# Peptides against a protein of PDB entry 9GMZ, part 138

Target 1, 343 residues: chain A of PDB entry 9GMZ
Amino acid sequence: TGFPLELLTRPATERLAYFENYTVAHPRLKEVYEILMRTIAEPAGASFIFVYGASGVGKTTLRLRVEQKLTELALPKLESDRARVPVVGIEAIAPESRYFNWKEYYTRALITLEEPLIDHKFDYGVRGISRDNFGKINVESKVVAPALRRALENALIHRHPDVFFVDEAQHFGKVASGYKLQDQLDCLKSLANMTGILHCLLGTYELLTFRNLSGQLSRRSVDIHFRRYCADSPEDVQAFKSVLLTFQQHLPLAETPNLVDHWEYFYERTLGCIGTLKDWLKRVLSDALDREATTITLKDLQKRALSVAQCQKMFKEIQEGERQLSETEADVQNLRSALGLGA

## One batch from the design tools (peptide; made by RFdiffusion4, then SolubleMPNN)

Design b2_p17_1_s4 (from b2_p17_1, 8 letters changed)
Fold by OpenDDE base, seed 2:
Structure b2_p17_1_s4 (fold): chain B 343 residues (1-343), chain A 17 residues (1-17)
Amino acid sequence: as target 1 above (343 residues)
Amino acid sequence: KEFTVEVDLEPYLEQLA
């Protein structure tokens, strides 16, 4: 089924919002969603979930869909436990100073945990944390990072989410010269242990550095690789074409564009990353709506495409991440073979 | 009325099954 035809009579803002909110349930997203939901329901003593994959593969979409589902599943319990937040999700910020800002991280986490609509207001016992007249948390600039940490620990314990999501978690790896990435991991591990809350870190292949540094986290972590579609796999090519077919049916335009016939060009400029594809189509749709166009042309696509140089850079980063994973898989196979375990 | 398209992923996930 395509988009609702009534959208053609609606404002450009509603037509764009439809496409922005639309999610194609592509095979890799489904697979990772099912694994992630199962792992959150039954963590089996895990304290961490790592979700890693290429930039633009769709990790943020995955997070938002899991957050939505966990919220829906929690609704019956939220009536009885008004202090509960079913899920909390934040994005880790790229530090301006090249050093991860823990104060900003804790502040954002606290603000996200304290939805104004929650009736049960928690006192964090920290001076300089207040609520406005709408119940929104305000953190004064004088509040120090250790106090914010304690406030966050208390908030997480009180709100008891099923999972704490951190998107763009590779930004924890941006440490000062002389500081170790291990210290950041120990800080996160301590937060998970003190609160008893399952943490899910989503990020690029740079997140694998976290996985390799902590043999102890390895025993209490689940790894989920969110793969891109590969052009050397006939099944992946067919899945990618099916995504293009679905998107062309859900672009709220009077004339359905033929995206599928240009699948190689779409693959070249997205590297098989569906998030990159969706963001490209959003830009092109916005331009078409601004012009009151009836369809999208190849020229419209070309105007908003990533440059070849950008794609080459992104592809190099993907190849390095895929190589690191392949080496790890080979090392596991070699270890199994050396142990006399069948491959 | 804002046209809120609630995209339930579950029906789409079922179609891929």
Scores: peptide ipSAE 0.010, ipTM 0.409, DockQ to the pose 0.168
Fold by OpenDDE base, seed 4:
Structure b2_p17_1_s4 (fold): chain B 343 residues (1-343), chain A 17 residues (1-17)
Amino acid sequence: as target 1 above (343 residues)
Amino acid sequence: KEFTVEVDLEPYLEQLA
């Protein structure tokens, strides 16, 4: 089944919004989704979930789908507990300075956790945090990071989400020294312990540095690798072609573009990352709709493609991450062998 | 051979409706 044909008579904005909201349930997304949902339901004493994978693999899509499902599953409980928020998700910001801005992080987390539409008022117990006439949280500039942390701890305890998502969490690692990174991990660990709220950190392969630094988090963390599709796997190539077929059926254009015949070009410019593919197609669709075009051409694709130089850079970053994971697997085998456990 | 890997999109589409 393709897009609703009625969209062809609708404004370009609605046609674009349809495609933006459309999600392909590709095998890797489904696998990671099922693992993540199961882990959230039964954390077994875990305080952290790490979801790592290439930039543009689809981690934000995964997060949004999990947030939607957790909200749906919580609806019966939310009727009885109006203070509860089922899930909270933020994106970590890249620091402008050499230091991660904890004050900004806590402020953004508070603002996201306390949406204006939440009927139940909560007192943060911190002077300089208020709600405006629209119910939006206002944090005065004089409020210090330790006070914002206490406010967030209290809010998380009161709202009791099933999980706290932090997207682009590799930005916690962008500190000038390994010592400062340990302090940041200890801060996150303390927040999870004080609130009893499960934290899910989503990010690039740079998150693997967190795994290496925290021998204490290893006992309380679950790792989920969100893999890209690899061209050396026939099954992965088949899955990637199936995603292209699905996208071509769901582009709200009068003439269905032939994306599948160009699968190698799509693979070359996305590295098997479905998020990168979707973003590319979104840009191309927007251009086509602006021109009132009936279809997408190869020239339209080429105009919005990542450059070969960009793809080469991204591929090097992916290869380094995949290498680190392969080394970790080898280390597990070496440990098993050293313990007298058969390979 | 038509690449009919039926990716069961139904569970995700029902959540968008």
Scores: peptide ipSAE 0.010, ipTM 0.427, DockQ to the pose 0.097; fails the geometry check
Fold by OpenDDE base, seed 3:
Structure b2_p17_1_s4 (fold): chain B 343 residues (1-343), chain A 17 residues (1-17)
Amino acid sequence: as target 1 above (343 residues)
Amino acid sequence: KEFTVEVDLEPYLEQLA
């Protein structure tokens, strides 16, 4: 199966948009998707889900697919319960200062949560939060973070999403001390507990620091490792080649490029991260469409590849995260052996 | 029109088995 051939007669913007919106199902994405969907449906008293993995592994794609699916599943119920929002997703912003801006976080969360419900007024119980004539939330500058938190708590309780997603959640960890990191986690725990809403934090391996700091989180959290494809696994290499073949078939070009024959080069410059691969191919496709090219070449790929230095830096960060997880798995096995539970 | 094409992986996984 390939792209719709009618795209070849369409504007470059539509051809690019097709590829941007195209999601390759791949084994790791499917696995994590199924685990995440199951965990959201049956949280078993969990208040947090941690989804961690390499930068560019595809966490945002995972989030968007889950958000779409949860929305689709909720549509029949939303007809009767117009106050409900099935899912809410935000991206955490890296603080410009040494401190996380909770006021901004709560404001963005409120705006995102209420965007689907433009026609439905809700009293947040906080002076200085209003809706404009278009139903958009306006937050006055005088509103303080504790008041915005109460407004968000009330909104989350009223809208009752199945999950609250926070993408790039490692940005909560950008604090000057480990103590402040614990305070951020305690603040998030309190929000989850007060609202009864399941929180899903998606981010890099820096989220493992969050996991380790709170022995209390471990009792109420589910961990999902979104792994990259590893070159030392024949199965992972085959899966990566299959993803290349699929992308090759879904590039809206007159001549299908041979990506699979260059799989080692693609692996070298993506580290087995499918999001990084997609972003690379998107840049190359955009360049090809701008030139009205019939295909893409190795030279076109090389022009938009990450540098070796960028790949080396990213790989070091990945190896450190994978090492920490492997040590944790070994510690669990050692604990089980010490308890006499067997391997 | 968001062209979200879900690729069914089952045929590809069956070829790998």
Scores: peptide ipSAE 0.009, ipTM 0.451, DockQ to the pose 0.496
Fold by OpenDDE base, seed 1:
Structure b2_p17_1_s4 (fold): chain B 343 residues (1-343), chain A 17 residues (1-17)
Amino acid sequence: as target 1 above (343 residues)
Amino acid sequence: KEFTVEVDLEPYLEQLA
């Protein structure tokens, strides 16, 4: 089934919003979603989940879909337990400075956690944190990072989410000269341990640096690799073509464009990353709607494509990440061989 | 296949507001 045909008579804003909100349940997304949902339900003593993969693979889409599902599952209980928040998700900001801004992180986390107007006034135990008449959290500029941390710890304990999501978590790796990346990780571990809340860090392959820093994390963390589609796999190529066919059917245009015939060009300019593909098609759809076009052409696609130079840079970053993971898999195999478990 | 949410969360989120 394609898009609702009634959208063709609707404003361009509504047509674009339909496509923006549309999510293809492609095989890799479904697989990672099922693993993540299972791990959240049964963490088996894990305090951390690491979800890593290429930029534009769809990690934010995964997070949002898990947040929606956890919220949906919690709704019947939220009627009786109005203090509970089922899930909290934030995006870590790239620091403008050479160091991660913990004060900003704690502030954003606290605001996001308390955004649902829970009628119950919670005392955060910190001066300069208040709720306005609309229940919105206000943090005074004078509140220091240690006080904000304590407020967040208290809020997480009180609201008891099933998971705390941090998107773009590779930004925790940005430390000032002389600071150790380990200190950032220990700060996150302490927050998870003090609150008893499972943390899920989503990020690029740069997140692997956190994974490798602590043998103690390996015992208390679950790793999930969100892979791109690879052109050397016939199954991955077929899945990628199926995604193109699905997007083709869900572009709210009068004439269905033939995206599948251009699958190699789409692969070349997305590297098998479905988020990159969706963002590209969104830009092209917006241009088509602005021109009141009946369809999209190859020229329209070319106008909004990433440059070859951008794709080459992104591909090098992907290859380095995939190499590091392959080396880790080889290390596991070497360990198994050394233990006498065989290949 | 589409990721669909079976329950419209918007009315419930508005009641929590």
Scores: peptide ipSAE 0.009, ipTM 0.372, DockQ to the pose 0.029; fails the geometry check

Design b2_p17_2_s1 (from b2_p17_2, 5 letters changed)
Fold by OpenDDE base, seed 1:
Structure b2_p17_2_s1 (fold): chain B 343 residues (1-343), chain A 17 residues (1-17)
Amino acid sequence: as target 1 above (343 residues)
Amino acid sequence: AAALARAPVETEPLPLP
């Protein structure tokens, strides 16, 4: 149980690529994966799925694993339906201004949906959208956001993905408050309704603020909380230590480092977020491979750790998000109790 | 160490494509 020993004779680039591609199927990732897969299969009239959790908890890893599984499950149908795309995944860009850049969003979504391998030329019905000789979508600068929206709506209807993923979806909420934020929510709602495509928004706890502003979106959404591991839970501590044990066996080094003995330090600098842990170990592995080191030391870990100040900031953001969810859960329990539905 | 080894972290990488 560990990395292939043949990697020890391979170039540093192949060793690093092995670890980059390696994923620990940790309990929280499995739980959220199963809920998300079930919800995509049976949306029950939902138009949105919200997946929220701490930065670095592993939301992008979750998305990529679901995308892979949906693609695998669709393969037999894709042979007969060459127009179909099983899944679309994009990342929402942080706005450079008080306004979300819908033109950029629609352009990126179209480019991702219309990968070159799709032989079927689709007419987007929009002048200034073309394919090059390599099948890549080109959008002329003159194409305005409303025209790009219609092109994306038509493309989503024609390609009919099982889900449309938007990572870093908290960036939709990073706009001017009031009516402008409502207009963004109505824009997303309209896109989902016009296409009939289920949208999954993955983001930080800032996504909760965005979700709560539209009672109509909330009524047609499924919520999935991707929790971090908590040091006050013995079960979570055991799971976190098991992840460390797994990673230490999958670091392609001549001598297996003892990461588990330093679990408290790993917890302090990751806040129980496995994505943050993996990214940290990746940086440390890269440094070790560059030095042709046989193992990783505590000093090597310390050189690539997040600062205490960064961890304190991230922890405050997590605590505020967890507090808001706990208040919402308490409000639901109070409502249930008031309705005579047992707790 | 032995008790942690029994925690079923399925070390199976979710299958690489």
Scores: peptide ipSAE 0.090, ipTM 0.616, DockQ to the pose 0.064
Fold by OpenDDE base, seed 5:
Structure b2_p17_2_s1 (fold): chain B 343 residues (1-343), chain A 17 residues (1-17)
Amino acid sequence: as target 1 above (343 residues)
Amino acid sequence: AAALARAPVETEPLPLP
């Protein structure tokens, strides 16, 4: 089982698009998906879900799969409630400035929530928010962040999504000098509380700093660790090799490349992160298609690999995040022992 | 065929031989 062989007669653009849209449902992705879907269905009074893990582990893939599934599950209800949006997902943008741009965040959230295909124009009660002739939301430059917040609160209440996703949520941690990171979390908490909408923040291990800052958020948050594959675990190595085997069968090339025999090199340059692996293979596939090549060689892989310096930097960031989590687990055991609950 | 290239495809990892 592999790619549709008919792709070999198709344009390079169609071959690349196939691989871009292809997803391996690898064990860690499936585990985190099941936990996340269950938590969205039964939030048990949680206002937040934190999904954290290494850059390139596959968090965006997870988000998109959950968004797709929630949309599919909501279709029967959307026929009766034409105002409802089942899910909304945005990516938090790295501010060019020293502080998070709430005005831009609220604007993007409104634009995403109020796509042109949604029947019934909602009146935001805010001057300077309109729809164009195509139903696209237009926000005038004069509209201030507090007005955009009220518009988003009203839109979220009216559209009532099952969850609000924010990808790259570590960018909320970018605070101007003299401001507290706590104030950013309190703003998000207030938005979730005012709307009654569950928020899911996906990001790097920098999200752990958010967890530690608010003992009140900890009572109303669910934490999901999206782990990478570790080379010191035989089971993780086997899973990683299985992913390589699957990707080699789904590269739309005339000759199946041998990726599995190079698994150590793939691990060295991805740190066990499947998103990083997929993005590397996309770049190499694009180059191969541009050359009308029949297969991918080790030399083609080497041309598009992350540098050793990039991998070393990423690995240090991963080790710090994994250390903080291990310390938290040890703190839980110490707390249990101190409470007399046993290990 | 063109529809298949644009549709999201998901598969579980293949067992290693």
Scores: peptide ipSAE 0.243, ipTM 0.759, DockQ to the pose 0.913
Fold by OpenDDE base, seed 3:
Formats: structure tokens, C-alpha cells, sequence
Structure b2_p17_2_s1 (fold): chain B 343 residues (1-343), chain A 17 residues (1-17)
């Protein structure tokens, strides 16, 4: 149980690519995956799914696994419906300016939706959107955001994805005023309603601000909390150690490093976030491969660790998000008790 | 697209000894 030993004779690039493509199916990832897959299969009139959790908990890994699975499940149908795309996933970009760039968002969404080598040429009905001979979309600079929106709406209707993923969706909220946040939500709601496509927004606990601002979105949304592993839970500590044990066996190095003995240090610098752990190990592996090292040492780990100050900041953001959720759960229990519904 | 083309290696966490 471990990496393929033949990787030790392969170039550093292949060894690193193995670890990059490797995933531990850890308990929280599996739980959230099953909930998300079920919700996509049976939206029950929901237009939105919110997947929120700590930065680096593994939301992007979750998205990629769901995208893969939806693609696999759609393959038999794609033979008959050559226009269909089973899933589309985009990462929202942090705006360089104080304003979310809708033109860029619609352009990227359209490019991503049309990246599949679909022989079926679609006319977007928008001048200045073309496909090259390789099927790549070219968007002329003159094309304005409202035209790109119409093109995306038409493309989503034509391609009929089971879900539209937006990763790092908290970036919609980085607009300097709460009023502009509502406008962004109304734009997303309108896109979902006009296309009939289920939207899944993945992000940090900053997404809770979106959830709370629109009581109308809340009625048409499913919420999924992607929890980190907590050091105060013996079960979570065992799961985290098991993930470390698994990663140490999947680092393509001549000598297996002992990561488990350093579990507290790994926990301190990842806050129980497996994505943060994987990214850290990836950086350390890259450095080790560049040096042709046989193993990873504690010194190598320390060199690529997040600083204590970074971890303290991230932990405060997590605690605030966890607190807001706990208060909401308590409010629901209080409401139920006040209604004479047993807790 | 290229990231989806490689079947990711996915494994369950190993039991602690």
C-alpha cells in the first residue's frame, strides 16, 4: 500500500505529478461528497448548493472528484447527446479592482463550458464570439458583459450541465459594500433561474454572508458544511493521523518519512485542513526532488510550513465561521423548542 | 480538461497500527 515503486526511477516531474494527482478519500471528504452527489441528483427544487468550510479544507478536491464522477456517469448519455456537457466548474477570481469583473467571469465560464472537444458547434448569437479551428473560444475585446451573459445563458441551456460549480465563490463578496453583494447574488440567481441549471458555490465561511443576505436564496439553497478535523475530537485526531500515515506512504521517495510522529506539528500548521496539508507536503516534496533527497526531514517541513502568524489568522477566521454556524444551529433548536417541537 | 483525463489515484486512509 503506497506509491508505485517504479516512480523512483522516473523524472522528478512525474514523481511530483503522481503526488499532485493523488487523493486520500478521508472521512469528511467522503461525507461531503455523498451529500453533494445526492443533492445534485435530487435538487428538490433547489437552485443553489452552498459548500462552505475552512480555506484549504479540500473544497477544490471535492469539486474535481464530483466533476469526474458526473462525467463518468454521463458517458453513456453523451454518446446520444453530443451537445451535452455533464458538469462545468470555474474558479472565481479575486478582483484586482474593488469590483467583481463579470466580463471576465462570463468569459471564463463560457471557455470552460466549451473546452470539451465537442464536435457540436454552437452559435452563441453574439458577434465577436468565435471558435478557432481547434474549437477554442475567442472573445473579442469589444464584447460587453451583458452580451457574454446572454452567450453563457444560451450555452448553459444548450449544454445542460447537471451542475455549475463556482469555486472560491467568496470572491463575489469582496465588493466594498454589502449592497453590491446583494446585486451579485441577484445576478447569480437570475442566471440559475434563466438557465434552469443548478449552481454549486464552494467557498470559505465568508459564503455565510451570502446565505444570510438573501432569505429568498436560502429557501432555494442546500447548505453543506465541509468541516475540518478538530483536535478536541479523538475520532478526528485518529482520522488526521491516518491521513498522515497515508500521505507518507504515497510520497514517491526512496525512504518513507515518518509524518505520523509529527502529527501535532502538522495539525498546528494545517488546523486540521487536509488540502493545506497536501499543499504543504507537495511543496516539501518538490524541494526534496530538486535536491535528489531520499526522504523528507522535519527541517524540510519547517522550511515550507505556514508561519504561526498565518495559522493564527486562519484559525480566527475558522473560529468565527464555526461560531456563526453554531449560533444558527442553536437558534433553530430554540425555535423548535418554542414551537413545542422536541429538540 | 487535462486534469480530468488522468484517472486520479484515490485511496482510503490507512488504519493506524
Amino acid sequence: as target 1 above (343 residues)
Amino acid sequence: AAALARAPVETEPLPLP
Scores: peptide ipSAE 0.248, ipTM 0.770, DockQ to the pose 0.430
Fold by OpenDDE base, seed 4:
Structure b2_p17_2_s1 (fold): chain B 343 residues (1-343), chain A 17 residues (1-17)
Amino acid sequence: as target 1 above (343 residues)
Amino acid sequence: AAALARAPVETEPLPLP
């Protein structure tokens, strides 16, 4: 079980593309996928899903897998409802300014929702929004954020996706004051409420600030923690080693590298984050293919590893997020105990 | 456009020997 051996005779671009498109269905990814799919199917009056976890844990892979699955499930219905888009997903951009660019967000969301392949064109009644000759949405620079919001609201209502994904959603929190963060959250709430569309925000542990700032969001949100693998858990170490074993079999190289024997080094430089691991292996594979190398060596790995300083920074951010979650869990237990509910 | 992206190959992690 491994990559198709035929890839060894194929161009480096095809070999790399195979590995890029390859996913290990590791235990944490499956768990979160199942929870997320269930929550999308039965939101129980939730307007938001928060998926939070370490940078590089695999949130983008999760999103793409859910988007694929929702699209596949919708295909039979899309034949009858040509207006429907089953899912929409965007990545929030880090603002260059101290303020989140809502105009850009709404523009990108609208462009993504109104893909050229949508047969059923709808006019959202906003001047300066048009389709080009290829059916691509064009937004004129004169269109203001409130008009783009109305266009997006109408688009979301008309296209009725099962979920609207926003990846890297911690970028909404990049505001100069806590008060302005509340305003951002109220804008998001209003968009979800006006459209009736479930929003899924994926991001780092910085998303926990969103949960904590709005007791009203908490009532209308489902929280999903995408955990990393922890080295203090034997089961997590075994799962991480199993992922390494699987990746080594799916690297389209003539000689299978031994990644498992270096598991501690991989753990040190990924913090148990499989996305970080995959991205590291992609870089190393690309370098190996460029050199027409038969395998990957430890030296090749070391060349593309994150620095110790990067890992230390990422680990501090993880520890702070995990701490905040543990405190929240303890607060729930303390509340239950104080209410006379058993732990 | 996303639907024409080759469905990602997904596999279970291999058991450790």
Scores: peptide ipSAE 0.214, ipTM 0.760, DockQ to the pose 0.417

